Peptides against a protein of PDB entry 5EFW. Designs and how they scored, part 77

Target 1, 141 residues: chain A of PDB entry 5EFW
Amino acid sequence: TTLERIEKNFVITDPRLPDNPIIFASDSFLQLTEYSREEILGRNARFLQGPETDRATVRKIRDAIDNQTEVTVQLINYTKSGKKFWNLFHLQPMRDQKGDVQYFIGVQLDGTEHVRDAAEREGVMLIKKTAENIDEAAKEL

## One batch from the design tools (peptide; made by RFdiffusion4, then SolubleMPNN)

Design b1_p20_4_s3 (from b1_p20_4, 10 letters changed)
Fold by OpenDDE base, seed 5:
Structure b1_p20_4_s3 (fold): chain B 141 residues (1-141), chain A 20 residues (1-20)
Amino acid sequence: as target 1 above (141 residues)
Amino acid sequence: SAAEEEKRREGLEKLRELNE
């Protein structure tokens, strides 16, 4: 199926529930973050943040959610064991036919360093395309 | 509504099945 072909790190969150919890996480995301599905479902994704996570970047994400818009940023995230990674992160709302936000789609591209220039552009294109694929797959379900 | 909640639940179940 279309969703099965999506071999990327992503989560789906439900902004209609308190604190916009994760309601779906891809296997790749679980592997990346070193959490089990049971540990993640029902929680806000902020557990990935840590001491070196830039608060201003986090605020951009929060603002995007509050404003029901998309955002693309890079931030330091942490695995369960405390390993740092750079997360090229894209978030966008999934809307129904009436235009109401149903979910948020979060896509993560992990790396050892902050990406710039051509590498950043390529990564952004990839995660945005992935988000669109997820959006289409979810609507078909 | 109950119907909307059921539809959402079914969608999530399908996603989980596809992910496995």
Scores: peptide ipSAE 0.127, ipTM 0.717, DockQ to the pose 0.490
Fold by OpenDDE base, seed 4:
Structure b1_p20_4_s3 (fold): chain B 141 residues (1-141), chain A 20 residues (1-20)
Amino acid sequence: as target 1 above (141 residues)
Amino acid sequence: SAAEEEKRREGLEKLRELNE
């Protein structure tokens, strides 16, 4: 399917279910986070957070979900084995034809460092483009 | 509406199938 052809790190969540659980995860996301699909489906993505994850940044994500808006942030996330990585993260709602939020799309770009300047802009452009591609593919379902 | 709920259900099922 079109959705399966996307090789970027992403998840789709369902805000109409309790705690906005992950309902789809790309293979790349699973590889990045070191979790199996069975371990993460039905769960909120907060399991990626850890001691050094900035709580204010997490609140920005939560606010975006609650307000049904998009957000782009960088935060420390952790793999299953406890490995830290910088996650350049973009979240945006997927809306139906009536404009109602149906799902959220989360896209992750991992790195060893907090990216700045041109590198950050490039990364943001990439993950936003990826999110749009996913939005298009998922709407075909 | 009932129609919207049905469409959502169908979409969710398709997504779950992709995860299998």
Scores: peptide ipSAE 0.126, ipTM 0.718, DockQ to the pose 0.828
Fold by OpenDDE base, seed 2:
Structure b1_p20_4_s3 (fold): chain B 141 residues (1-141), chain A 20 residues (1-20)
Amino acid sequence: as target 1 above (141 residues)
Amino acid sequence: SAAEEEKRREGLEKLRELNE
């Protein structure tokens, strides 16, 4: 299936629930973050943030959620063991046929360093395409 | 609505099944 083809790091959140909790996490996401599925589901994704996470970047994410828009940023995230990684992160709303937001899709591309220029553009294209694939798969379910 | 919530639940279950 389309969803089975998606081998990237992603989560689906439910903005209709308090604090927009994660309701689905890919296996790759769990591997990346070193959490179990049980530890992730029902929680807001802010547990990935830590001391070196740029608060201004986090605010951009929050604003996108509040405004029901997409956003693409790079931010420092932390695994369960405390390992830092650069997260090229894309978030976008998943809307129904009426245009109402049902979910948010979050896609993570991990790296050891902050990427710029061509590498960043390529990564952005990848995570946006992944998000679209997830959106399509979810609509088929 | 209840119907919408049920649909959402079913969709989530399908996603989990496909992922695992």
Scores: peptide ipSAE 0.107, ipTM 0.708, DockQ to the pose 0.500
Fold by OpenDDE base, seed 1:
Structure b1_p20_4_s3 (fold): chain B 141 residues (1-141), chain A 20 residues (1-20)
Amino acid sequence: as target 1 above (141 residues)
Amino acid sequence: SAAEEEKRREGLEKLRELNE
């Protein structure tokens, strides 16, 4: 299936539950962040944030959730052990047949540095395509 | 509705099974 072919870092969150918790996390995401599945499920993804995470960028994510829109940003995130990484992050709503938001899909592309220009454009295309693949897979389940 | 919630639950379970 399409879902089985997805080997990227991603989560699915449920905005209809309190604090928009993670309800699904890919194996790659767990490996990246160094958390177990039990530690992740049911939590808001803000645990990835830390001292050097840009608050203005976080607000962009919050605004996108509140407005039920997509957003693409780069921000500093932290693994469980405290390792910093640059997260090229894409978030988009998954809507049902009625047009109502059912879930949010979050895709993470990790790196050691902030990317720009061609590298950024390529990364954005990748994570957006990944999000679309997840959306399609989820709709058919 | 109850039917929608059940479908949602089944979908999530299927996602978890495919990932693990």
Scores: peptide ipSAE 0.130, ipTM 0.715, DockQ to the pose 0.516

Design b1_p20_4_s4 (from b1_p20_4, 11 letters changed)
Fold by OpenDDE base, seed 1:
Structure b1_p20_4_s4 (fold): chain B 141 residues (1-141), chain A 20 residues (1-20)
Amino acid sequence: as target 1 above (141 residues)
Amino acid sequence: SSAKEKKREEGLKKLEELNK
């Protein structure tokens, strides 16, 4: 079902608003990050970053947004309480019928360590598929 | 526009319903 397809950690952001704020967050995302919906809606997702977050990886994300392209990276993120986790993160634009970017979809796969090889490939396939499912479900946005 | 905002709100409501 559609519900099953989008029961993952994800956010939707609006690049047409100042600082590309989060406009939707899944319940799983809130549970993972330990934030309430009220605390994150209207904010840029950079609040998940911290001291050990690799700046070069963050720049890759920024470049993807600026260029309106997709990107998949792994980076250290932090929960509200300060707990570190590895985020296998996929970002892709959501386009309208004219091909213009309306939103970005961000999908997070959390873990205690940086994943490699087959595990990474599997995770990437999962989060990309999730993003496509979200894109389909959110076409009315 | 008002129409665009209305559509956005409806879409968000749909997502919220799915996420309950």
Scores: peptide ipSAE 0.208, ipTM 0.777, DockQ to the pose 0.397
Fold by OpenDDE base, seed 3:
Structure b1_p20_4_s4 (fold): chain B 141 residues (1-141), chain A 20 residues (1-20)
Amino acid sequence: as target 1 above (141 residues)
Amino acid sequence: SSAKEKKREEGLKKLEELNK
């Protein structure tokens, strides 16, 4: 189901390492993007971007990372084979007990179309909930 | 320390459970 896909599709990145590389990727993320774990670990997630990816939306993501804030956007991403999909994407920082950012959590919901209104609100609610679950599980990393 | 390593291991296990 859509809920099951949202709950299992995520990455964790480390902004304390050069270029904020992916340090963990769920199996569902690998299936969606058609990459192996070995191909993506240690890399910045920008490899998902392509010709039709909106640069202004990418800048919003970059700004959120630089400012250590959360962001939710929709953008076009590409699989390894070049297949285009819409990504309803939520990113938020994972903070330690002192409030310092340790990691970023990225959650993806894929689709064939840009979603609006009630459908968008529902998707956002679900991916944010997933991010909170990941935060709780990964806080000891 | 051993305590820190154990906590990290527990965190990884929890994350792996979410991955399944």
Scores: peptide ipSAE 0.203, ipTM 0.754, DockQ to the pose 0.246
Fold by OpenDDE base, seed 2:
Structure b1_p20_4_s4 (fold): chain B 141 residues (1-141), chain A 20 residues (1-20)
Amino acid sequence: as target 1 above (141 residues)
Amino acid sequence: SSAKEKKREEGLKKLEELNK
């Protein structure tokens, strides 16, 4: 189901390390992107981008990281084999009690087409909820 | 510290639960 896909597709990155590398990737994320965990860990997630990835959307993601804010976008991503998919993507910082950013949480919902209107709102709500669940789970990292 | 490591391990376990 859509909920199952949302719940399982996520990564955690460490902005305190050079180039904000992925430090955790879910099994479903690996399956979706066709990469092994070894290929993913320690790398910036930009390897998912390709020719048709909208650069303005990528800039929104980068701005959110730089400003330590959340962002929700849809963008074209690519699997290891070069297959395109639409990624409804939510990114948010994980903060400690002091308010300092410790990690970023990225949640992905894959699809064959860009989603709009009510369906988009529903997807956004679900991926944000998933991100909050991950935030609570990973607060002790 | 041992306490910090234990907490981190607990967090990782929770993530694994979400990963299932």
Scores: peptide ipSAE 0.194, ipTM 0.747, DockQ to the pose 0.266
Fold by OpenDDE base, seed 5:
Structure b1_p20_4_s4 (fold): chain B 141 residues (1-141), chain A 20 residues (1-20)
Amino acid sequence: as target 1 above (141 residues)
Amino acid sequence: SSAKEKKREEGLKKLEELNK
């Protein structure tokens, strides 16, 4: 189901390290992207981008990281084999008790088509909820 | 510290549960 996919597709990145690398990736994320854990740990998630990825959307993600804010976008991503998929993507900072950014949480919902209207709204609600669940789990890292 | 390490381990366990 949509909920099952959202609940399990996520990464955690560390903005305190050079280039905000992935420090944790769910098994579902690895399956989706066709990468091994060893291939992606320590790397920036931009390897998912390709020729048809909207550069303006990518800039929104980068700006959110730089400004330490959340963002929700939909963009074309690519698997290791080069297969395109639409990624309904939510990113938000994980803050410590003092309010300082500790990590970023990225949640992915994949699809074959760009979603709009009610379907998009539902997906956004679910990926945001998933991000909150991850935040609660990862706050002690 | 030992306390920080313990908390980190607990967090990792919680993440592992979400990973399942």
Scores: peptide ipSAE 0.192, ipTM 0.748, DockQ to the pose 0.249

Design b1_p20_5_s1 (from b1_p20_5, 12 letters changed)
Fold by OpenDDE base, seed 2:
Order: sequence, then structure tokens, then C-alpha cells
Structure b1_p20_5_s1 (fold): chain B 141 residues (1-141), chain A 20 residues (1-20)
Amino acid sequence: as target 1 above (141 residues)
Amino acid sequence: SEEEEERERRREELRELGKK
């Protein structure tokens, strides 16, 4: 099936374009966030943030992008209709064979509840593995 | 815009790769 049909919540962004816009979004991500694909493509993912989104956590994400590193965090995000959800989020750069960053992969846990302890560890393992799978699938770009 | 067109090109390339 197409990358868009992978039954995981994820986006791919292009840091070579202004403001690191989303260039790819899975069907699951669209369903989770209540946006259409047309509404998502070309936008920075910050539209998911809202009043209760922790700014320190957002800064960790921004720092990871600026430093071209990976990061895993939990933060409050909002759907198009304004529904709050906890997003266990993993971000990592997609690098070419020379080691240069081509894209970023962002993966969101399937669940929308805040997770701790063993559940968090399991979720982190899952979204990291998902990101690796996406990286492998898209590495030839 | 040129930026939007570039994003769409990248998206399409990723979509094609995702068919594997």
C-alpha cells in the first residue's frame, strides 16, 4: 500500500523549505487531528498547539529541529474542533547516505491519553520503531 | 507558489516510495 495508508499517525516535514512545513501526512494522522490533507500540506505542525500546550516541551521540539537531532516528548495537542489530546511524539531526522538531513519524521502515538511508566516506555519503543520503518521506506528520496 | 509546488513534488515522491 501507499505510505499514506500506513496505519500509524505520522507526518514528514521538509526543513529545506521555509518554516519546515508538512509535506506528507498519513490517513491516521488526518483522522486523529480532524484535518483534511489539503488543510495540512504546506503548514508547520504548530497548528496542533493550543493554550495548554507546554511551551518548554515545544522548545525541546524546536531545539531538536535546529540541532538536527531526535526527540521524544509528550504534549497537549488540539484537533481541528478544539479537542485536547495527549500526544506522545517522536521526531527524528531522515538523513541521506552522506549524513545530510533531507526531512524530518514525526510520529504520534495511537492513543490520546497521557502515558507513564511501562506504558510510556512501550509507546516510545513503538513510535521510534515506526519512525525507523518510515525512514527505511523513504530513504531513497 | 514555487514553495507549494516543491512541497507537492516531494510529497508525490514520498507517496511513490511508500508503495513498496
Scores: peptide ipSAE 0.337, ipTM 0.819, DockQ to the pose 0.215
Fold by OpenDDE base, seed 4:
Structure b1_p20_5_s1 (fold): chain B 141 residues (1-141), chain A 20 residues (1-20)
Amino acid sequence: as target 1 above (141 residues)
Amino acid sequence: SEEEEERERRREELRELGKK
């Protein structure tokens, strides 16, 4: 599976660049967030946060990046037009053959509502599987 | 190193794909 053929909401960020900017965004992600590719490439993904975004959840994401680990959370994000949506978000590092982190992969559930119980578990499984597919596709480049 | 060269190559390919 090639990277551009993955029809899911995701971004790839580069922690080796200042402020861990987005270096790749899927078409679905752009559609979800209402941004153009030009508007988001080179930016840190924090522009999706807003007044009702839980800061403790944001800290969990930051800690995962700092510790080079994966994390799965659900948080309020905002589209370009200011529309709030619940984002079931999975983040994991993409590692090279030596085990060093090359990039981070961020996947967002295809939806805008908060999910719970079985639906949440299914969503988590889906976005984690998607992250693995992205990891494989990116490593083929 | 080969690892760094490959990383830079992949980064560039990602950027090129991102321009679409």
Scores: peptide ipSAE 0.485, ipTM 0.891, DockQ to the pose 0.702
Fold by OpenDDE base, seed 3:
Structure b1_p20_5_s1 (fold): chain B 141 residues (1-141), chain A 20 residues (1-20)
Amino acid sequence: as target 1 above (141 residues)
Amino acid sequence: SEEEEERERRREELRELGKK
């Protein structure tokens, strides 16, 4: 679909389904994570986590989903082949006109190192803007 | 209408995002 062809790393998940599975993934996300679409659709995104993924950071993500809020964090994620990457991750709910959460949008900015200071601020700005753009685009689905 | 124009704007945004 056109949504999948957006050249940003992102997924859309459905919290109304058991375990908040991924229902859309961009081609860029698949390339980043080295998974096929068939391998990840219908699954919770936790498969990206591994030994060095900070559990406290994961809990922040989980809390944001449970509370239906946005969150921005950096965490170690793993590709299918086991390669580590730093994921500057932003998650936010997609709401309908009544204000009810329909989906979550997750945007990933990957890097070989943890980003700080100006680089982090720039990355955060980018992924938040990306999420807003996806939100607007996805409303047409 | 305003609603129709907004819909078209969003469609265009989707197309543009697909190019980036």
Scores: peptide ipSAE 0.055, ipTM 0.577, DockQ to the pose 0.062
Fold by OpenDDE base, seed 1:
Structure b1_p20_5_s1 (fold): chain B 141 residues (1-141), chain A 20 residues (1-20)
Amino acid sequence: as target 1 above (141 residues)
Amino acid sequence: SEEEEERERRREELRELGKK
């Protein structure tokens, strides 16, 4: 499918299920995080968080989900093996034709460093565009 | 409604696709 051909780090979550679990994960996301698909499906994405993950940033993500809005943040995430990486993360709701939220789309841009200024702006544009592509691809199913 | 049913079908399709 078009969705499966998107070679980016992303997940789709289902807010109608308890704790907004991941229901789709791209191959790149699995490679990035070092988890298998079976280990991830059905879980909330918070397993990527760890000791150095900024709790205030996590709260921003939670607020966006609760308010059904989009958000873009940078936070420290951890792979299965415990490797830290900086995640430029974009979250946005996927809405149906009536405007009701059906899913959330999460896109991750991984890096070894916190990005700033022009690099951050470029990264944000990239992950937002990716999210829109995912939105369109998912709606074609 | 038919629209609601279509959305639910798509939801299930996405879940099944995610399991691959």
Scores: peptide ipSAE 0.401, ipTM 0.870, DockQ to the pose 0.704

Design b1_p20_5_s2 (from b1_p20_5, 12 letters changed)
Fold by OpenDDE base, seed 1:
Structure b1_p20_5_s2 (fold): chain B 141 residues (1-141), chain A 20 residues (1-20)
Amino acid sequence: as target 1 above (141 residues)
Amino acid sequence: SAAEEELRRKREKLRELGKK
C-alpha cells in the first residue's frame, strides 16, 4: 500500500475530536518514541514534550493548528524512557474536497542536534515531501 | 463516547488503507 511504502516517522491527528488526538502512527514513529500503538492512539502528541522543550516553539505549533496552517520547527522531544532527541517537525492540514480541514499530518525527523543551514534545508525538504505523500495516500479518509 | 467511536472508526479506515 501507499502508506506502507512511507517508511518515515509520522502521525495523523484529528482536530475535529477533543484535544486533537493521534489517530494514526507509523511503525517508525513508534520505534523512535518507544511507545506502543495502544499507548498513543487517542492521545494528544504533547506527551513527547519535556523540561527542555521550548515553550515558544510549542506555541507556534498550537497557533498553526488553531489557524489551520502549516508550520515547520525544531524542538526537543523525549522518548518513553526519557531520552532527548531533536525533532525537525513539520505539520500541515489535510483538507477535504470542500477545502475544510479534516486532519493534520505531522512528520518527524529525529536527530542528535539542532540542524542548521544546508542540513536544515535538506531535512525540511524531506519532511515536507513526506507530508505530501501522506496527504495523497490518506485523502480518501 | 461518540468521540471515541469516531476515533475508532477513523483508525479502522486508516488500517484498511494500509492494507492496499
Scores: peptide ipSAE 0.143, ipTM 0.731, DockQ to the pose 0.227; fails the geometry check
Fold by OpenDDE base, seed 2:
Structure b1_p20_5_s2 (fold): chain B 141 residues (1-141), chain A 20 residues (1-20)
Amino acid sequence: as target 1 above (141 residues)
Amino acid sequence: SAAEEELRRKREKLRELGKK
Protein backbone atom coordinates (compact mmCIF):
# COMPACT_ATOMS: atom_id res chain seq x y z
CA THR B 1 0.00 0.00 0.00
CA THR B 2 1.03 3.59 -0.48
CA LEU B 3 1.50 4.44 3.17
CA GLU B 4 3.02 1.09 3.99
CA ARG B 5 5.67 1.64 1.34
CA ILE B 6 6.91 4.64 3.25
CA GLU B 7 9.26 2.86 5.59
CA LYS B 8 10.34 5.91 7.50
CA ASN B 9 9.66 7.29 10.93
CA PHE B 10 6.79 9.68 10.63
CA VAL B 11 3.57 10.87 12.12
CA ILE B 12 0.64 12.84 10.87
CA THR B 13 -1.06 15.26 13.22
CA ASP B 14 -4.30 17.16 13.06
CA PRO B 15 -3.98 20.78 14.10
CA ARG B 16 -7.72 21.22 13.84
CA LEU B 17 -8.15 18.96 16.85
CA PRO B 18 -7.31 20.01 20.38
CA ASP B 19 -3.56 20.07 21.01
CA ASN B 20 -2.64 18.87 17.51
CA PRO B 21 -2.79 15.15 18.24
CA ILE B 22 -1.11 12.38 16.32
CA ILE B 23 -3.63 10.75 14.05
CA PHE B 24 -1.24 8.41 12.27
CA ALA B 25 2.11 6.88 13.12
CA SER B 26 4.28 4.67 10.97
CA ASP B 27 5.35 1.27 12.19
CA SER B 28 8.95 2.35 12.24
CA PHE B 29 8.07 5.32 14.40
CA LEU B 30 6.44 3.02 16.89
CA GLN B 31 9.47 0.78 16.87
CA LEU B 32 11.81 3.70 17.34
CA THR B 33 9.90 5.24 20.19
CA GLU B 34 8.86 1.95 21.79
CA TYR B 35 5.22 2.92 22.00
CA SER B 36 2.20 1.08 20.77
CA ARG B 37 -0.15 2.75 18.39
CA GLU B 38 -2.83 2.85 21.05
CA GLU B 39 -0.50 4.69 23.38
CA ILE B 40 0.18 7.58 21.04
CA LEU B 41 -2.82 8.08 18.79
CA GLY B 42 -4.77 11.06 19.96
CA ARG B 43 -1.83 12.51 21.86
CA ASN B 44 0.44 15.43 21.20
CA ALA B 45 3.94 14.31 20.24
CA ARG B 46 5.51 16.16 23.16
CA PHE B 47 5.76 12.87 25.04
CA LEU B 48 9.00 12.36 23.15
CA GLN B 49 10.59 15.25 25.00
CA GLY B 50 12.55 14.96 28.18
CA PRO B 51 15.07 16.60 30.47
CA GLU B 52 17.76 17.16 27.89
CA THR B 53 15.44 18.28 25.13
CA ASP B 54 16.38 21.82 24.24
CA ARG B 55 13.48 24.10 25.01
CA ALA B 56 14.49 26.65 22.41
CA THR B 57 14.33 23.96 19.76
CA VAL B 58 10.92 22.92 20.99
CA ARG B 59 9.81 26.51 20.69
CA LYS B 60 10.91 26.52 17.07
CA ILE B 61 8.63 23.57 16.46
CA ARG B 62 5.77 25.23 18.26
CA ASP B 63 6.28 28.42 16.31
CA ALA B 64 6.25 26.54 13.05
CA ILE B 65 2.95 24.95 13.94
CA ASP B 66 1.47 28.24 15.04
CA ASN B 67 2.69 29.97 11.91
CA GLN B 68 1.78 27.03 9.70
CA THR B 69 5.29 26.76 8.31
CA GLU B 70 7.87 24.05 7.98
CA VAL B 71 10.87 23.62 10.22
CA THR B 72 13.84 21.31 10.47
CA VAL B 73 15.66 20.86 13.74
CA GLN B 74 17.70 18.39 15.74
CA LEU B 75 16.62 17.63 19.25
CA ILE B 76 16.98 15.04 21.94
CA ASN B 77 14.00 12.75 22.19
CA TYR B 78 13.27 9.86 24.49
CA THR B 79 11.82 6.43 23.95
CA LYS B 80 9.21 4.99 26.23
CA SER B 81 11.94 3.28 28.22
CA GLY B 82 13.80 6.55 28.57
CA LYS B 83 16.53 6.03 26.02
CA LYS B 84 17.80 9.19 24.42
CA PHE B 85 18.26 9.64 20.73
CA TRP B 86 19.04 12.53 18.48
CA ASN B 87 16.07 13.29 16.32
CA LEU B 88 16.68 15.08 13.07
CA PHE B 89 13.13 16.25 12.76
CA HIS B 90 11.28 17.83 9.89
CA LEU B 91 7.80 19.25 10.19
CA GLN B 92 5.70 20.65 7.40
CA PRO B 93 2.07 21.45 6.85
CA MET B 94 -0.11 19.45 4.53
CA ARG B 95 -2.37 21.81 2.69
CA ASP B 96 -5.54 21.23 0.74
CA GLN B 97 -6.29 22.54 -2.70
CA LYS B 98 -7.43 25.81 -1.21
CA GLY B 99 -4.12 26.21 0.56
CA ASP B 100 -5.52 25.62 4.02
CA VAL B 101 -3.58 23.48 6.44
CA GLN B 102 -5.18 20.12 6.98
CA TYR B 103 -2.46 18.24 8.79
CA PHE B 104 1.15 18.35 9.79
CA ILE B 105 3.67 15.80 8.69
CA GLY B 106 6.46 15.04 11.11
CA VAL B 107 9.43 12.98 9.98
CA GLN B 108 12.08 11.70 12.34
CA LEU B 109 15.56 10.53 11.51
CA ASP B 110 17.14 8.99 14.56
CA GLY B 111 20.79 8.90 15.41
CA THR B 112 23.22 8.49 18.21
CA GLU B 113 24.81 11.86 17.69
CA HIS B 114 24.07 15.35 16.60
CA VAL B 115 25.08 15.64 12.97
CA ARG B 116 26.39 18.62 11.06
CA ASP B 117 27.67 19.63 7.69
CA ALA B 118 27.37 17.06 4.94
CA ALA B 119 25.76 14.45 7.15
CA GLU B 120 23.15 16.91 8.30
CA ARG B 121 22.43 18.08 4.79
CA GLU B 122 22.02 14.52 3.65
CA GLY B 123 19.66 13.76 6.49
CA VAL B 124 17.66 16.88 5.86
CA MET B 125 17.28 15.99 2.23
CA LEU B 126 16.11 12.55 3.20
CA ILE B 127 13.49 13.60 5.70
CA LYS B 128 12.21 16.37 3.49
CA LYS B 129 11.86 13.96 0.62
CA THR B 130 10.05 11.58 2.91
CA ALA B 131 7.69 14.32 3.96
CA GLU B 132 6.93 15.11 0.35
CA ASN B 133 6.22 11.46 -0.32
CA ILE B 134 3.82 11.39 2.59
CA ASP B 135 2.18 14.57 1.43
CA GLU B 136 1.61 13.08 -1.98
CA ALA B 137 0.29 9.83 -0.57
CA ALA B 138 -2.08 11.50 1.85
CA LYS B 139 -3.68 14.03 -0.46
CA GLU B 140 -6.96 12.22 -0.23
CA LEU B 141 -7.32 12.89 3.47
CA SER A 1 -16.35 13.54 22.50
CA ALA A 2 -16.61 15.31 19.21
CA ALA A 3 -12.86 15.57 19.01
CA GLU A 4 -12.45 11.88 19.62
CA GLU A 5 -14.97 11.06 16.96
CA GLU A 6 -13.23 13.32 14.50
CA LEU A 7 -9.94 11.66 15.31
CA ARG A 8 -11.49 8.27 14.72
CA ARG A 9 -12.79 9.41 11.39
CA LYS A 10 -9.40 10.75 10.38
CA ARG A 11 -7.66 7.56 11.37
CA GLU A 12 -10.07 5.55 9.34
CA LYS A 13 -9.41 7.67 6.30
CA LEU A 14 -5.70 7.22 6.76
CA ARG A 15 -6.08 3.49 7.00
CA GLU A 16 -8.06 3.51 3.82
CA LEU A 17 -5.35 5.49 2.12
CA GLY A 18 -2.81 3.01 3.32
CA LYS A 19 -4.63 0.24 1.57
CA LYS A 20 -4.10 1.85 -1.80
Scores: peptide ipSAE 0.118, ipTM 0.710, DockQ to the pose 0.207; fails the geometry check
Fold by OpenDDE base, seed 5:
Structure b1_p20_5_s2 (fold): chain B 141 residues (1-141), chain A 20 residues (1-20)
Amino acid sequence: as target 1 above (141 residues)
Amino acid sequence: SAAEEELRRKREKLRELGKK
């Protein structure tokens, strides 16, 4: 139960499929965002964005995907009911033995406010470590 | 479609991995 025991908010997406859809979502992610698994599997994660989501930050995420690199940002996301939350978000590619990108791992740390300084550093450390754990667990895909 | 079938298969593999 390696994947099931990872009790963090995360998704796995497949950039080799049209529009880089979510292929896996953790239970915690579903609870956070108020969506069912059926509602989000096969969809691009952009449904979390809304009116107050900073477009420049979204572009950083898109650029990271296009360039096949990692990125860490904070942005406003929305639940299904329209509730705003600050998402400390980390995205990184999962690569195969040849170094080619197979998937992206997205980890979300939710909060009520934009965090800085020590709190931000701690959160970044957590979500990056979580992403590495997911990477190890998903290597057999 | 082929893409949808691949997505289904990948989701299935992920679920299987999660059970290990």
Scores: peptide ipSAE 0.125, ipTM 0.718, DockQ to the pose 0.226; fails the geometry check
Fold by OpenDDE base, seed 3:
Structure b1_p20_5_s2 (fold): chain B 141 residues (1-141), chain A 20 residues (1-20)
Amino acid sequence: as target 1 above (141 residues)
Amino acid sequence: SAAEEELRRKREKLRELGKK
């Protein structure tokens, strides 16, 4: 499908369902995380977290979901095989015409190291723009 | 469950929309 073939790492989650499960994952996301679509759909994205994932950063993500706002953070995530990667992660709500949150869009930019300064700014710009593009593509849900 | 069925329906709709 068009959405699935977007060559960006992203998921769509449904906060109206128990535990805010992933309802859609891009092909690139599956490749990055080394999971099949069947392994991921219906699960909360926390399976990407592991021993070195900063709990305070995770709390920022949870707060953003609870407050129905966007957030951008960097955190350690793990692939299915246990490989660590730095995830420059952007989350934002997808709202309906009434302004109510329908879904969350999560966009991941992976790297071997924590990015800072100009590289971070560039990455943030990219993942935010990607999220907006996904929002437009998925509005008809 | 009802939640699982709703999730299935949403996924199906996403697939259908993605065919465009």
Scores: peptide ipSAE 0.141, ipTM 0.737, DockQ to the pose 0.207

Design b1_p20_5_s3 (from b1_p20_5, 13 letters changed)
Fold by OpenDDE base, seed 5:
Structure b1_p20_5_s3 (fold): chain B 141 residues (1-141), chain A 20 residues (1-20)
Amino acid sequence: as target 1 above (141 residues)
Amino acid sequence: SAAEAEREARRQELYELGKK
């Protein structure tokens, strides 16, 4: 499918189910996080968080979900093996034709360091564009 | 409703696609 051809790190979650679980994960996301698809489907994406993940940043994500808005943040995430990475993360709602939130789209740009300035702007532009592509592809299903 | 059924169908399709 067109959705499967998007070679980026992303997940789709279902806020209509308890705890907003992941219902789709890209192959790249699995490679990045070192999880199998079976291990993550049906789970909330919070398993990526760890000791050094900034709680205030996590709260921004939670607020965006609750308010059904988009958000872009950088936070420390952890792979299955415990490896830390900086995640430039973009989340946005996927709305149906009536305007109701159907899913959330989460896009991850991984890096070894917190990005700033031009690098951050470029990354944000990329992950936002990716999210739009995912939105379109998912709506084709 | 038909709209609800369509949304549910899409959800199921995404979920099944995600399991591959």
Scores: peptide ipSAE 0.460, ipTM 0.886, DockQ to the pose 0.784
Fold by OpenDDE base, seed 1:
Structure b1_p20_5_s3 (fold): chain B 141 residues (1-141), chain A 20 residues (1-20)
Amino acid sequence: as target 1 above (141 residues)
Amino acid sequence: SAAEAEREARRQELYELGKK
């Protein structure tokens, strides 16, 4: 499918299920996080968080989900082996023809450093464009 | 409803694709 051809780090979650679990994860996401599909499907994405993950940033993500809005943040995430990485993360709702939220799309841009200025703007544009591509591809199903 | 059926069908397809 077109969705499977998107070679980026992303997940799709279902807010209508308890705790907004991951229902789809890209191959790249699994490679990045070092988890298998069996380990992450049906789980909330919070397993990526750890000791140095900023709680205020996590609250921004939670608020966006609750308010059904998009958000872009940078936060520390952890792989299965415990490796830290900076995640430039974009979240946006996928809406149906009536405007109701069906799913959330989460896109991750990984890096060893917190990105700023032009690099951050470029990364934001990239992950937002990716999210739109995912939205379109998912709606073709 | 038709809208609910479409949503469920898409969810199921996403889930099945995700399991591969």
Scores: peptide ipSAE 0.465, ipTM 0.888, DockQ to the pose 0.761
Fold by OpenDDE base, seed 4:
Structure b1_p20_5_s3 (fold): chain B 141 residues (1-141), chain A 20 residues (1-20)
Amino acid sequence: as target 1 above (141 residues)
Amino acid sequence: SAAEAEREARRQELYELGKK
């Protein structure tokens, strides 16, 4: 499918299910996080968080979910092996034609450092564009 | 409703795709 051909780090979650679980994860996301698909599906994405993950940033993500809005942040995430990476993360709702939220799309841009200025702006543009592509591809299903 | 059925169908399809 078109969705499967998107070679980016992303997940789709279902806020209509308990704890907003991941219902789809890209191959790249699995590679990045070092988890299998079986380990991820049905779980909330909070397993990426760890000791150095900023709790205030996490709250921004939670607030976006609760308010059904989009958000873009940078936060420390951890792979299954415990490797830290800076995650430039974009989250946005996938809405139906009526405007109701069906799912959330989460896109991750990984890096070894916190990005700023032009690099950050470029990354934000990239992950937002990716999210739109995912939205379009998912709606084709 | 039709909208609910469509949503559920899409969810199921995403889930099935995600299992691959």
Scores: peptide ipSAE 0.465, ipTM 0.889, DockQ to the pose 0.767
Fold by OpenDDE base, seed 3:
Structure b1_p20_5_s3 (fold): chain B 141 residues (1-141), chain A 20 residues (1-20)
Amino acid sequence: as target 1 above (141 residues)
Amino acid sequence: SAAEAEREARRQELYELGKK
């Protein structure tokens, strides 16, 4: 499918299911996080968080989900093996033709360092564009 | 309704696709 051909780190979650679980993960996401599909499908994405993950930033993500809005943040995430990485993360709702939220799209840009200024702006543009592509591809299903 | 059935079908398709 067109969705499967998007070569970026992303997940799709279903807020209509308990705890907004991941229902789709890209191959790149699995490679980045070092998890198998079986390990992450049906789970909330919070398993990526760890000791150094900023709780205030996590709250921003939670608030965006609760308010059905988009958000872009940088936070520390952890792979299955415990490797720490900076995640430039974008989340946005996927809405149907009536405007009702169907899913959430999460896009991850990984890095070894917190990005700032022009580098951050460029990354944000990239992940937002990716999210729009995912939205379009998912709606074709 | 038909609309609800279509939505559910898409959800199932997406989930099944994600399991591959």
Scores: peptide ipSAE 0.458, ipTM 0.885, DockQ to the pose 0.799

